# Ledger of designs, part 138: peptides against a protein of PDB entry 8OXM

Target 1, 371 residues: chain A of PDB entry 8OXM
Amino acid sequence: FKAEFRLAGGVNLPKIIDCVGSDGKERRQLVKGRDDLRQDAVMQQVFQMCNTLLQRNTETRKRKLTICTYKVVPLSQRSGVLEWCTGTVPIGEFLVNNEDGAHKRYRPNDFSAFQCQKKMMEVQKKSFEEKYEVFMDVCQNFQPVFRYFCMEKFLDPAIWFEKRLAYTRSVATSSIVGYILGLGDRHVQNILINEQSAELVHIDLGVAFEQGKILPTPETVPFRLTRDIVDGMGITGVEGVFRRCCEKTMEVMRNSQETLLTIVEVLLYDPLFDWTMNPLKALYLQQRPEDETELHPTLNADDQECKRNLSDIDQSFNKVAERVLMRLQEKLKGVEEGTVLSVGGQVNLLIQQAIDPKNLSRLFPGWKAWV

## One batch from the design tools (peptide; made by RFdiffusion4, then SolubleMPNN)

Design b2_p16_7_s4 (from b2_p16_7, 12 letters changed)
Fold by OpenDDE base, seed 5:
Structure b2_p16_7_s4 (fold): chain B 371 residues (1-371), chain A 16 residues (1-16)
Amino acid sequence: as target 1 above (371 residues)
Amino acid sequence: DELNQKLIDEALLEAK
C-alpha cells in the first residue's frame, strides 16, 4: 500500500488508497470504515448472476446488456475494501459540483443546484400539490445538460455515437435489474459513470428489495430515469434503444423466474445478510445536513424492553421475507397493480412511473429528482 | 464490429 490516501467525501469519509498488487499493477481501493459492505458484496453476486443470464440469451448478448459490477472484499461488518472504479465519476459530481458542474457551465442563467435543493427542502413537509408546483418551477429553471458528458469525453462523432448507445444500454439494463431486485437510494452520488465506456456503475446497494418504500419519505419511482438521465440518451430519449433494451432485459428476467427466486430466497434467509430496513438506518439515509451534529449513536438504548419474544421477531422477519418473495414473483410474472402485463406493457408502466413529475416531486430532496 | 454496426444502423433508422 502507498502511504498516502485521499478522501472520497461523504459522512463516513471513505479512504481511497493506492496498492501495488503481487502482479506489479497499481490498483485504487476504497476503504469504507463504518458501512456493512456485505450487502454490497451480496448484491454484486446477484448482479453477476443476472449478467450470466443476460450473456446466455442471444438477443441480450448481442446488445451487450450488462450491469457493471465491482469487487467487494468485506473485512468485517463495519469495514471492507471496494475496488475503486478507476476512471469513474459520480453523475452528481459531473452535473452539480459547485464550481465546475455541467449545469453551471452550460446553463449559467438557470437556478443553481443549491437554489433547487433549497426550494425543494422548503416544501418537504408541504402537500403533494405544493411539492409538485415547486418541482415544476425548479425543473423549468434547471434544464438538462447530461448530453454534454459524451460530447466532452468523446470528440470523434462515431465514438460519441457508440458511447451514447453504450450509456443508453447501461441505463436500461441497470434500471430493469434494479427494479426486479427493488434497488433503492439511487441518488446522484450512488451512480457513477465510466469516463471511457460511458457505462453506469451503481454503488451503495444497502437499500434493496423495495425497502426504499418504507423510508420516512417513501421512494415513489422504480429506478432513476430523471431528466438528465434521459438527456444523456440523446434525441430519442426513452424511446427506441432504451425501451427495447428494457424489454429484452425484462424478458430474460421473467424467463429466469425460478433461478432468480431460488437465489433471492437463499439470500433473504441468510442470517449473515441483513437486508431489512431498521429505523436508525432509515433516519441516517434521510437525515438533514443540519441534524448531523447531535445523533451520536448512543448505543446505550437499553436492550431490555426490545425483548419482544424472539418468536415474534422471527415471525415478523419471516412475514417480511415472504412478502418480498411474493412481490418478486409478481414482478417476474408481470403482475402490476393486480393485472398481468406483457413485457412491453410492464416496461411501459415502469417508464411512465419513473418519469412522472408527480412521483419525482414526492421523493426526498436529497435524492435530487430535478437532476 | 458488424453487430455494433447493425445496432448503430438500427438506432439510426429509429432516429429518422
Scores: peptide ipSAE 0.000, ipTM 0.353, DockQ to the pose 0.013
Fold by OpenDDE base, seed 2:
Structure b2_p16_7_s4 (fold): chain B 371 residues (1-371), chain A 16 residues (1-16)
Amino acid sequence: as target 1 above (371 residues)
Amino acid sequence: DELNQKLIDEALLEAK
């Protein structure tokens, strides 16, 4: 390891450290000091298993359908080393980073990212109707620009086309796998894009098994399929390649039901894998930027009151685990809202749910559903 | 040419 470190931006101020491998190559590592990386490590293992299933199927293998993975080394319950995804950028950094963001560069007369966020924060406690109206106004005055990522990075037309396909396949695979696993907190900083492959890397996997639905502002979409995400696919949007790659991924997941249930069951009952949402984590994930100044979590919550009977905690945990397994089984059967759907029907429903401006308008403003 | 053909073949495979 080098003695020097850099700070990555954000509340937790993760440290970027450089290490030299046994091959003499320098690699960046991200050291998180406040996050439980065990969840990320477990979810990366599940993604590797999903990739194995996708590689065994001829149709998904031919389409190169994979979810990008990274190495996680948990050091403690609150610290670990991530293999920093060298050559990746958060989609939020590319899209909405101050004056250099693609929205400001390509749409200088649109609302600023700050104006959009402010408008949505002003209606955060309002009705769903008021949220929807303001979200539609924001969307009209904040047009998607993510098509320019591939255009800026890949100047050769043939390479550009290849990378746009790789992007679209990556979005499809990660969306369906993420939906099956109930992956939440898909804000624009938790999704990286590889500047060489155009593939997505999903980070911060601490909201899984639909635990995003029990946040103070519940998650209302199955995955991130916002206007910029769609714009990156090009003129066909969600039709053609994306839809078919979703369907082929869903086919493999549904045909692997027994394997996926067995894996998830083992993980849900692993005493080292704390996947449950706690109130402190929920508050942290949905903190207002304005409230960042006052809530120093005085971690001096005395150990005393959590002597709720171990038996009642265990019974509550088991009931939540059973519900997660039941819902996973439903998804893998194509059961949505009590109806059995075909793969195409299920994928269509999920796409419609993910792009619905009514669902998007209800998300926490920090999720930036207009991006 | 070979790259374009692979891209076309992938797009055609994705088009089915």
Scores: peptide ipSAE 0.005, ipTM 0.367, DockQ to the pose 0.014
Fold by OpenDDE base, seed 4:
Structure b2_p16_7_s4 (fold): chain B 371 residues (1-371), chain A 16 residues (1-16)
Amino acid sequence: as target 1 above (371 residues)
Amino acid sequence: DELNQKLIDEALLEAK
């Protein structure tokens, strides 16, 4: 290890360290000192398996459909070492950084990211109708700009087209794999984009197996397919390449049902792998910025509305695991809302659910569904 | 970790 470290930005202040391997190669590593990296490590193994399945299929292999992975070494329940994703930037940093974010640069007359967040926080406890109306006002005054990522990074038109295609394929693969694994929506800081490949890297995999549906504000989308995510695909949006890559990924996942079920079953019953949502983790993931000051854990018992969703958690661990496996089996059979769908029908439903402003307006405002 | 990797590798071998 080198004696010097850098801080990565963010609440947990992860340390970037340079390590010299026994091979004499320098490797950057991210040391997290407050996060459980076991879930990240397990999910990276599942992604590697999904990549193996995608590489076996000729159609997905020809399209180079892969989910980007990184090395994770958990050291304890609160510490671990990750491979630093060199040459990546959080999409949230590119889009909504207060100093130089793409929204501010390209849309200076739109609402600020802060104004959008404030408007959506004001309606957080309001009706779905009020949330939808304010979300539509925010969306009208906060127009997508993520198309400019590839335009800034890739000046050659042929390279630009290839990289936009790589981005679109990466979104498609990660969306379908993420749906199958129940990753749900992804915070904009937990999606990195590679500045050389235009591929996405999903980090901080603390929500899996649809545990986002049991958050205080439940997830309403199968994956993140917000307006900026779509804008990065260019003029075709969700049509053409994205849809076809989703369908081909879903075909491979559905045809690998037995293998996926067996492996997820092993992981769900691993006593060392805590994938379940706990109340403290749920509060941390959906904490209000205003509440950063008073984390005295005064267990004030009286929030009755959080108790209703918590009362359904009284199912034994085994019943939760069985429900996750049943839902995974349904997804892999194309069963959506009690109906068996074709691959094209299922992918279409998932895309429609993910882009529906009514679903997006109901998401936790802290995750910025308008970005 | 090693056990899960072994089980993953076994399931990937059976799927060949």
Scores: peptide ipSAE 0.017, ipTM 0.576, DockQ to the pose 0.019
Fold by OpenDDE base, seed 1:
Structure b2_p16_7_s4 (fold): chain B 371 residues (1-371), chain A 16 residues (1-16)
Amino acid sequence: as target 1 above (371 residues)
Amino acid sequence: DELNQKLIDEALLEAK
């Protein structure tokens, strides 16, 4: 280990450390000291299994459909080491950095990211109609710019085209796999883009199995397919390559139903894997910037009432796990809202749900659905 | 040329 570390920012202040391997190679690692990395590690294993399924199928293999993975080594319930995704940037950093973000550079007359957030925070407790109207005003005055990522990084037109396709395929694969696993909407800082491959890396997998639907502001989209995410695909948007890659990914997932159910069942019942949403985690994920000051850990809630019968906790857990497995089985059968859909019908419904401004306007403003 | 052909072939594979 080198004696120096860098801070990656964020509430948990993860430390970037440089390590020399036994092979003499320097490797950058991210050390988290407040997060449970077990969920990230488990989700990476599931992604590796999904990748194995995608590589076995000729159509998905030809399209190079893969979800990017990273190495996770949990050290404790609150600490672990991540392989730092070298040569990646958070899409949120590229898009909405206050100094040099792409929105500020390409759209200097649009609303600032702060103005957009403020407007949406002001209506957070308002009606769905008021949220929708303000979201549409924000969207009109905050136009997508993510197309410029590939244009800035890849100056050769042939390379630019290849990388835009790689991006589109990566979004498609991660969207469908993410939907199957119930990752829901993803904060823009938790989606990294590789500056060389244009592929996405999803980090901080703390919301899975549709647990985002039980947040104080429930998720309303199956995956993140916001206007900037779509803009990165270029002129065709969600049509053509993205749709076909979603369909081919969904075909493989549906045809692998038994394997996926077995894997997820083993993981849901693993006593070392707590995937359930707790109130503290829910508060943390949807914190207001103003509320950071008063979370003194009054951990002095008396240990006495936590003797809720272990039997009632276990029964509640098992019922939640069963419900997750049932919903996973429905997804893998193409059951949406009680109707069995074809792969194309299911993928179409998911795309429409993900891009619907009514659904996007209802998301937690902190997750920046206008980006 | 070979890179463009691979890109065309990938785009054609994605178009199928």
Scores: peptide ipSAE 0.005, ipTM 0.363, DockQ to the pose 0.014

Design b2_p16_8_s1 (from b2_p16_8, 7 letters changed)
Fold by OpenDDE base, seed 1:
Structure b2_p16_8_s1 (fold): chain B 371 residues (1-371), chain A 16 residues (1-16)
Amino acid sequence: as target 1 above (371 residues)
Amino acid sequence: SELDKEMELAIAEARR
């Protein structure tokens, strides 16, 4: 380990450290000191299984459909080492960095990211109609710029086009796999883009199996397909390559139902894998900037009431796990809202749900659905 | 290129 470390941004202030491997190679690593990395490690294993399924199918293999994975080494319940995704940047950093973000550079007369967040925070407790109106005003005055990522990084037109396709395929694969696994909406800081491949890397997998629906502000989208995410695909947006790659990914997932159910069942009942949403985690994920001051850990809540009968906790856990498995089975059968859909019908519904401004306007403002 | 493969795939899909 080198004596010097860099801080990565974010509430947990993860430390980037340089390590020399047993092979004599220097590797940058991210050390998280407050997060349970076991969930990330488990989800990376699930992604590797999904990638194996995608590689076995000729149509998805020809399209090189893959979800990018990273190495996770959990050290404890609150600490671990991530292989830092060298040559990646958070989409949120590229788009909405206060100094040099793409929105500020390309759209200097639009609302600032702070103004957008403020407007949406002001209506957070308002009606869905008021949220929708303010979201539409924000969207009108905060136009997408993510197309410029590939244009800045890839100056050769043929390379630019290839990388835009790689991005589109990566979004499609991660969206469908993410939907199947119930990852829901992803904060823009938890989506990294590789500056060389244009592929996405999803990090901080602390919300899975639709646990985002039980947050204080429930998720309303199957995956993140916001305006900037779509803008990165270019002129066709969600049509053409993205839709086809979603359909081919969904075909493989649906045809692999038994394998996916078996894998997820083993994981849901793994006592080392805490995927359940707890109130503290929910508060952390949807913290207001103003509420950071008062979370003194009054962890002095008496240990006495936590003797809720172990039997009732286990029964509640099993019922939640069974419900997750049933919902996963429905997704893999193409059952949406009690109707069996074709792959094309299911993918179309998911895309429409993900891009609907009514659904996006209802998301937690901290997750920046306008970006 | 990946472009050529995606175009070939798109053409092959349009022919089915």
Scores: peptide ipSAE 0.017, ipTM 0.575, DockQ to the pose 0.013; fails the geometry check
Fold by OpenDDE base, seed 5:
Structure b2_p16_8_s1 (fold): chain B 371 residues (1-371), chain A 16 residues (1-16)
Amino acid sequence: as target 1 above (371 residues)
Amino acid sequence: SELDKEMELAIAEARR
């Protein structure tokens, strides 16, 4: 390990450490000091399995449909080494970081990222109607710019085109796989883009199996398909390549139902894999910047009353695990809102849900649904 | 192929 480290930012101050492998290669590693990287490690194994299924199918293999994975070495429940995705940037850093963000550079007269966030925070406790109106005003005065990512990185028109296609395929694959697994917390800092491949890398996989729906502000979209995400696809947006890649990914997932259910069942009952949402984790994920001061973990909540019988906890856990498996089975059968849909019908419903301004306006302001 | 149709559509989109 080199003696120098960089901070990657964020609440847990993850450290970027350069290490030389036994192969003589320098690798950047992200050391997280408080997050349970076992969740990320388990989800990476599930993504690798999904990639194996996608590579076995001729149509998805020809389209190079893959979810990007990274190596996770969990060192403890609270520490681990992530292979830092060298040559990736958070989409939020490219789009909305300071005065150098793409929104400020290309749309200098639009609302600042701070003004947008402030407006949405002011209505956070308001009605859904008030949230929708303010969200529409924010969106009107904060126009998409993510098309410029590929234009800045890929100056050759043929390369630019190929990379925009790679991006669109990556969004489609990760959106459908993420939906099947119920992946939440898809804010702009948890999605990286590779500056060479234009593929997305999803990080911080601790909200899975639709546990985002039980957050204090529930998640209302199946995946991130916001205006900037769509703008990166080019003129057709969600039509054409994106839709077809979603359909082909969904077809492979539905045809692999037994394999997916068996693997998820093993994971849900693994005592080492804490996938359940707890109140402290929920508060942490949706903390207000102002509330950071007072939550000293007073560990002094008397251990006495939480002796709910171990039997009631186990029964409650089993009922949650069963509900997760049932919902996964429904998704893999194309059951949405009590109706069996075709692959095309299911994908269409998911796209409509993900782009609906009413659903987007209801998200936690920290998710930045206007980006 | 379907891939060629996707590429042709997308080339036609990049030429607009």
Scores: peptide ipSAE 0.016, ipTM 0.496, DockQ to the pose 0.013
Fold by OpenDDE base, seed 4:
Structure b2_p16_8_s1 (fold): chain B 371 residues (1-371), chain A 16 residues (1-16)
Amino acid sequence: as target 1 above (371 residues)
Amino acid sequence: SELDKEMELAIAEARR
C-alpha cells in the first residue's frame, strides 16, 4: 500500500488507496469502512454468472450484452476493498453536482436540483395525486440533459454513435438483470458511467430480491429508467436498440430459469449472505437530510405506519426466501400480475412501469426520480 | 462498426 490516500467523496468517505501487487502493478483500491461489502461481492458473482449466460447465447454475445462487474474483497461486515472503477463518474455527479452539473450548465433557467428536491420533499407525506402533480411540475422545469455526456466525451460522430449504443446496451442489460435480481431503483450516486466505454457500473448493491418494496417508501419501478437515463440513449429513447437488447436479455434469463433459480436459492439460504432488509438499513437508505441531527434513538410511538409494513415481515426467514424464489420463478416464466406474458409483452410492461410518471412520483425523493 | 453490427442484427431479426 502507498502511504497516500484520496477521498472519493460521498457520505461514507471511502478511501482510494494505491496498492502495488505482487506482480509489481499498481492498482487503485477503494476502501469502504462503514458498508457491508459481502452483499456487493455476492451480487458481483451473480452478475458474472448472468454474463456467462449472456455470452453463451449468440444473439446477446453479438450485441456484447454484459453487466459491468468490479472486484470486491470483503474484509469484514463493515469493511472491504473494492477495485476502484477508474475512469468512471457517478451519473449523479455529472448530472446534478451543485458546482458544474450538466443540468446547471445546459439548463441554467430550469429549477436547481435543490429546488426540485425541496418541492418533492414537501409532498413526501401527501397523496399520490399531489405527488404526481408536483412531480410533473418538477419534470417540466427540470428537463433531461444526459445526452450531453456522450457528446462531451466523444467528439467524433462515429465514436459518439458507437458509445451511445454501448450506453443503451449497458442500460438494457443492467435493467433486465437488475429486474430479475430485484435490485429495483438505483440511487444516482450508485450508478457509475465509464468515461471511455459509456457503460454503466452499478455499485452498492445493498438492496436486492425486491427488498426495495419493503422500504418505508416502497419502490414502484422495476429498475431506474428515469428521464435522464432515457435521454442518454438519444432520439430513439426506449425504442429500437434499448427495447431489443432488453428482449434479448430477457430471453436469455427466461431460458436460464433452472440455473438462475438454483443459484439464487443457494444464495438466499447462505447464512453468511444477509440480503434481508432490516429496519436500521431501511432507515439509513431513506433517511432525511434533516434527521442527521436527531439520531437520538428515541423510540417514539408514532412510527405506527412504518410498523404496518414492517409487521407483515413477521414471516419466518424461510417464508421470505420462499416468496423471493416464487417471485423469481414468476419473472422467469413471464408472469406479471397473474398474467403470462411473452418476452416482448413482459419487457414492454417493465419499460412502461419504469417510465410511468405516476410510479416515479411515488419513489423516495432522496433518490431523485426526476433525474 | 458497432452500428454495422446492430444493423446486421436488426436485418437478421427482420428476416426471421
Scores: peptide ipSAE 0.015, ipTM 0.504, DockQ to the pose 0.013
Fold by OpenDDE base, seed 2:
Structure b2_p16_8_s1 (fold): chain B 371 residues (1-371), chain A 16 residues (1-16)
Amino acid sequence: as target 1 above (371 residues)
Amino acid sequence: SELDKEMELAIAEARR
């Protein structure tokens, strides 16, 4: 390790450190403080398993359907080393950076990212109808620009096309696997894009097994398929390659039901894997940017000494774990809203739910559903 | 391959 570090910014002030490997190569690492990286490490193992299933199937292997994974080394419950995803950028940094974001560059007459956020924050406590109306106004005055990512990075038309296809496949694979695992908190800073491969890297995997639905503002979409995410696919949007890649991924997941259930069951009952949502974590995930300055000191996890009888905690935990397994089994059977769907029917329902402006308008404003 | 057809279709769509 070098003695020097840089701050990456953000609430937790993650440290970027340079490490020399045993091969003599320098590698940049991200040291997250104050975050439990064990959840990320476990979810990376699940993604590696999903990748193994996808590589065994001929149709998904031909399509190169994979989830990008990174190495996580937990050092403690509140610290770890992430393999810094070198050559990646948060999609939010590219799209809505205050200085030179793609929306400002390509759509200078649209609402600023700040104006959009302000409008949605003003209606956060309002009716669903008022949220929907303001969301539609924001969307009309904030048009998607993510198509320009591939155009800026890949000047050769053949390379540009290959990379746009790689992006579309990456979105499809991560969306379906993320839905099966109930992955939440898919805001624009938790999704990185590789500047060389155009593949997505999902980070901060601390909301899994549909625990996003029990947040103070519940998650209303199965995955992030917002207008910019779709715009990056090009003119066909969610049709063609994206839909087919979702269907082929879903086929592999449904055909791997027993394996997926067994692995998730082991993880849910692992005493080292805290996947349950707690009130402090929920508050942290849905804090206002203005409130970030004051609440930093009091996340001492030691106040979990609420002496609830161990027996009542264990019974409540077991009931939640059983419900997660039941819901996972339903998803893998294609059971949606009490109806058994085909793979195509299930994928279609998920796409419609993810792009529905009524669902998107109900999300926490920090999720930036208009991006 | 089916992949090549998907690529050709999406090239044809990207050129419009």
Scores: peptide ipSAE 0.017, ipTM 0.490, DockQ to the pose 0.013

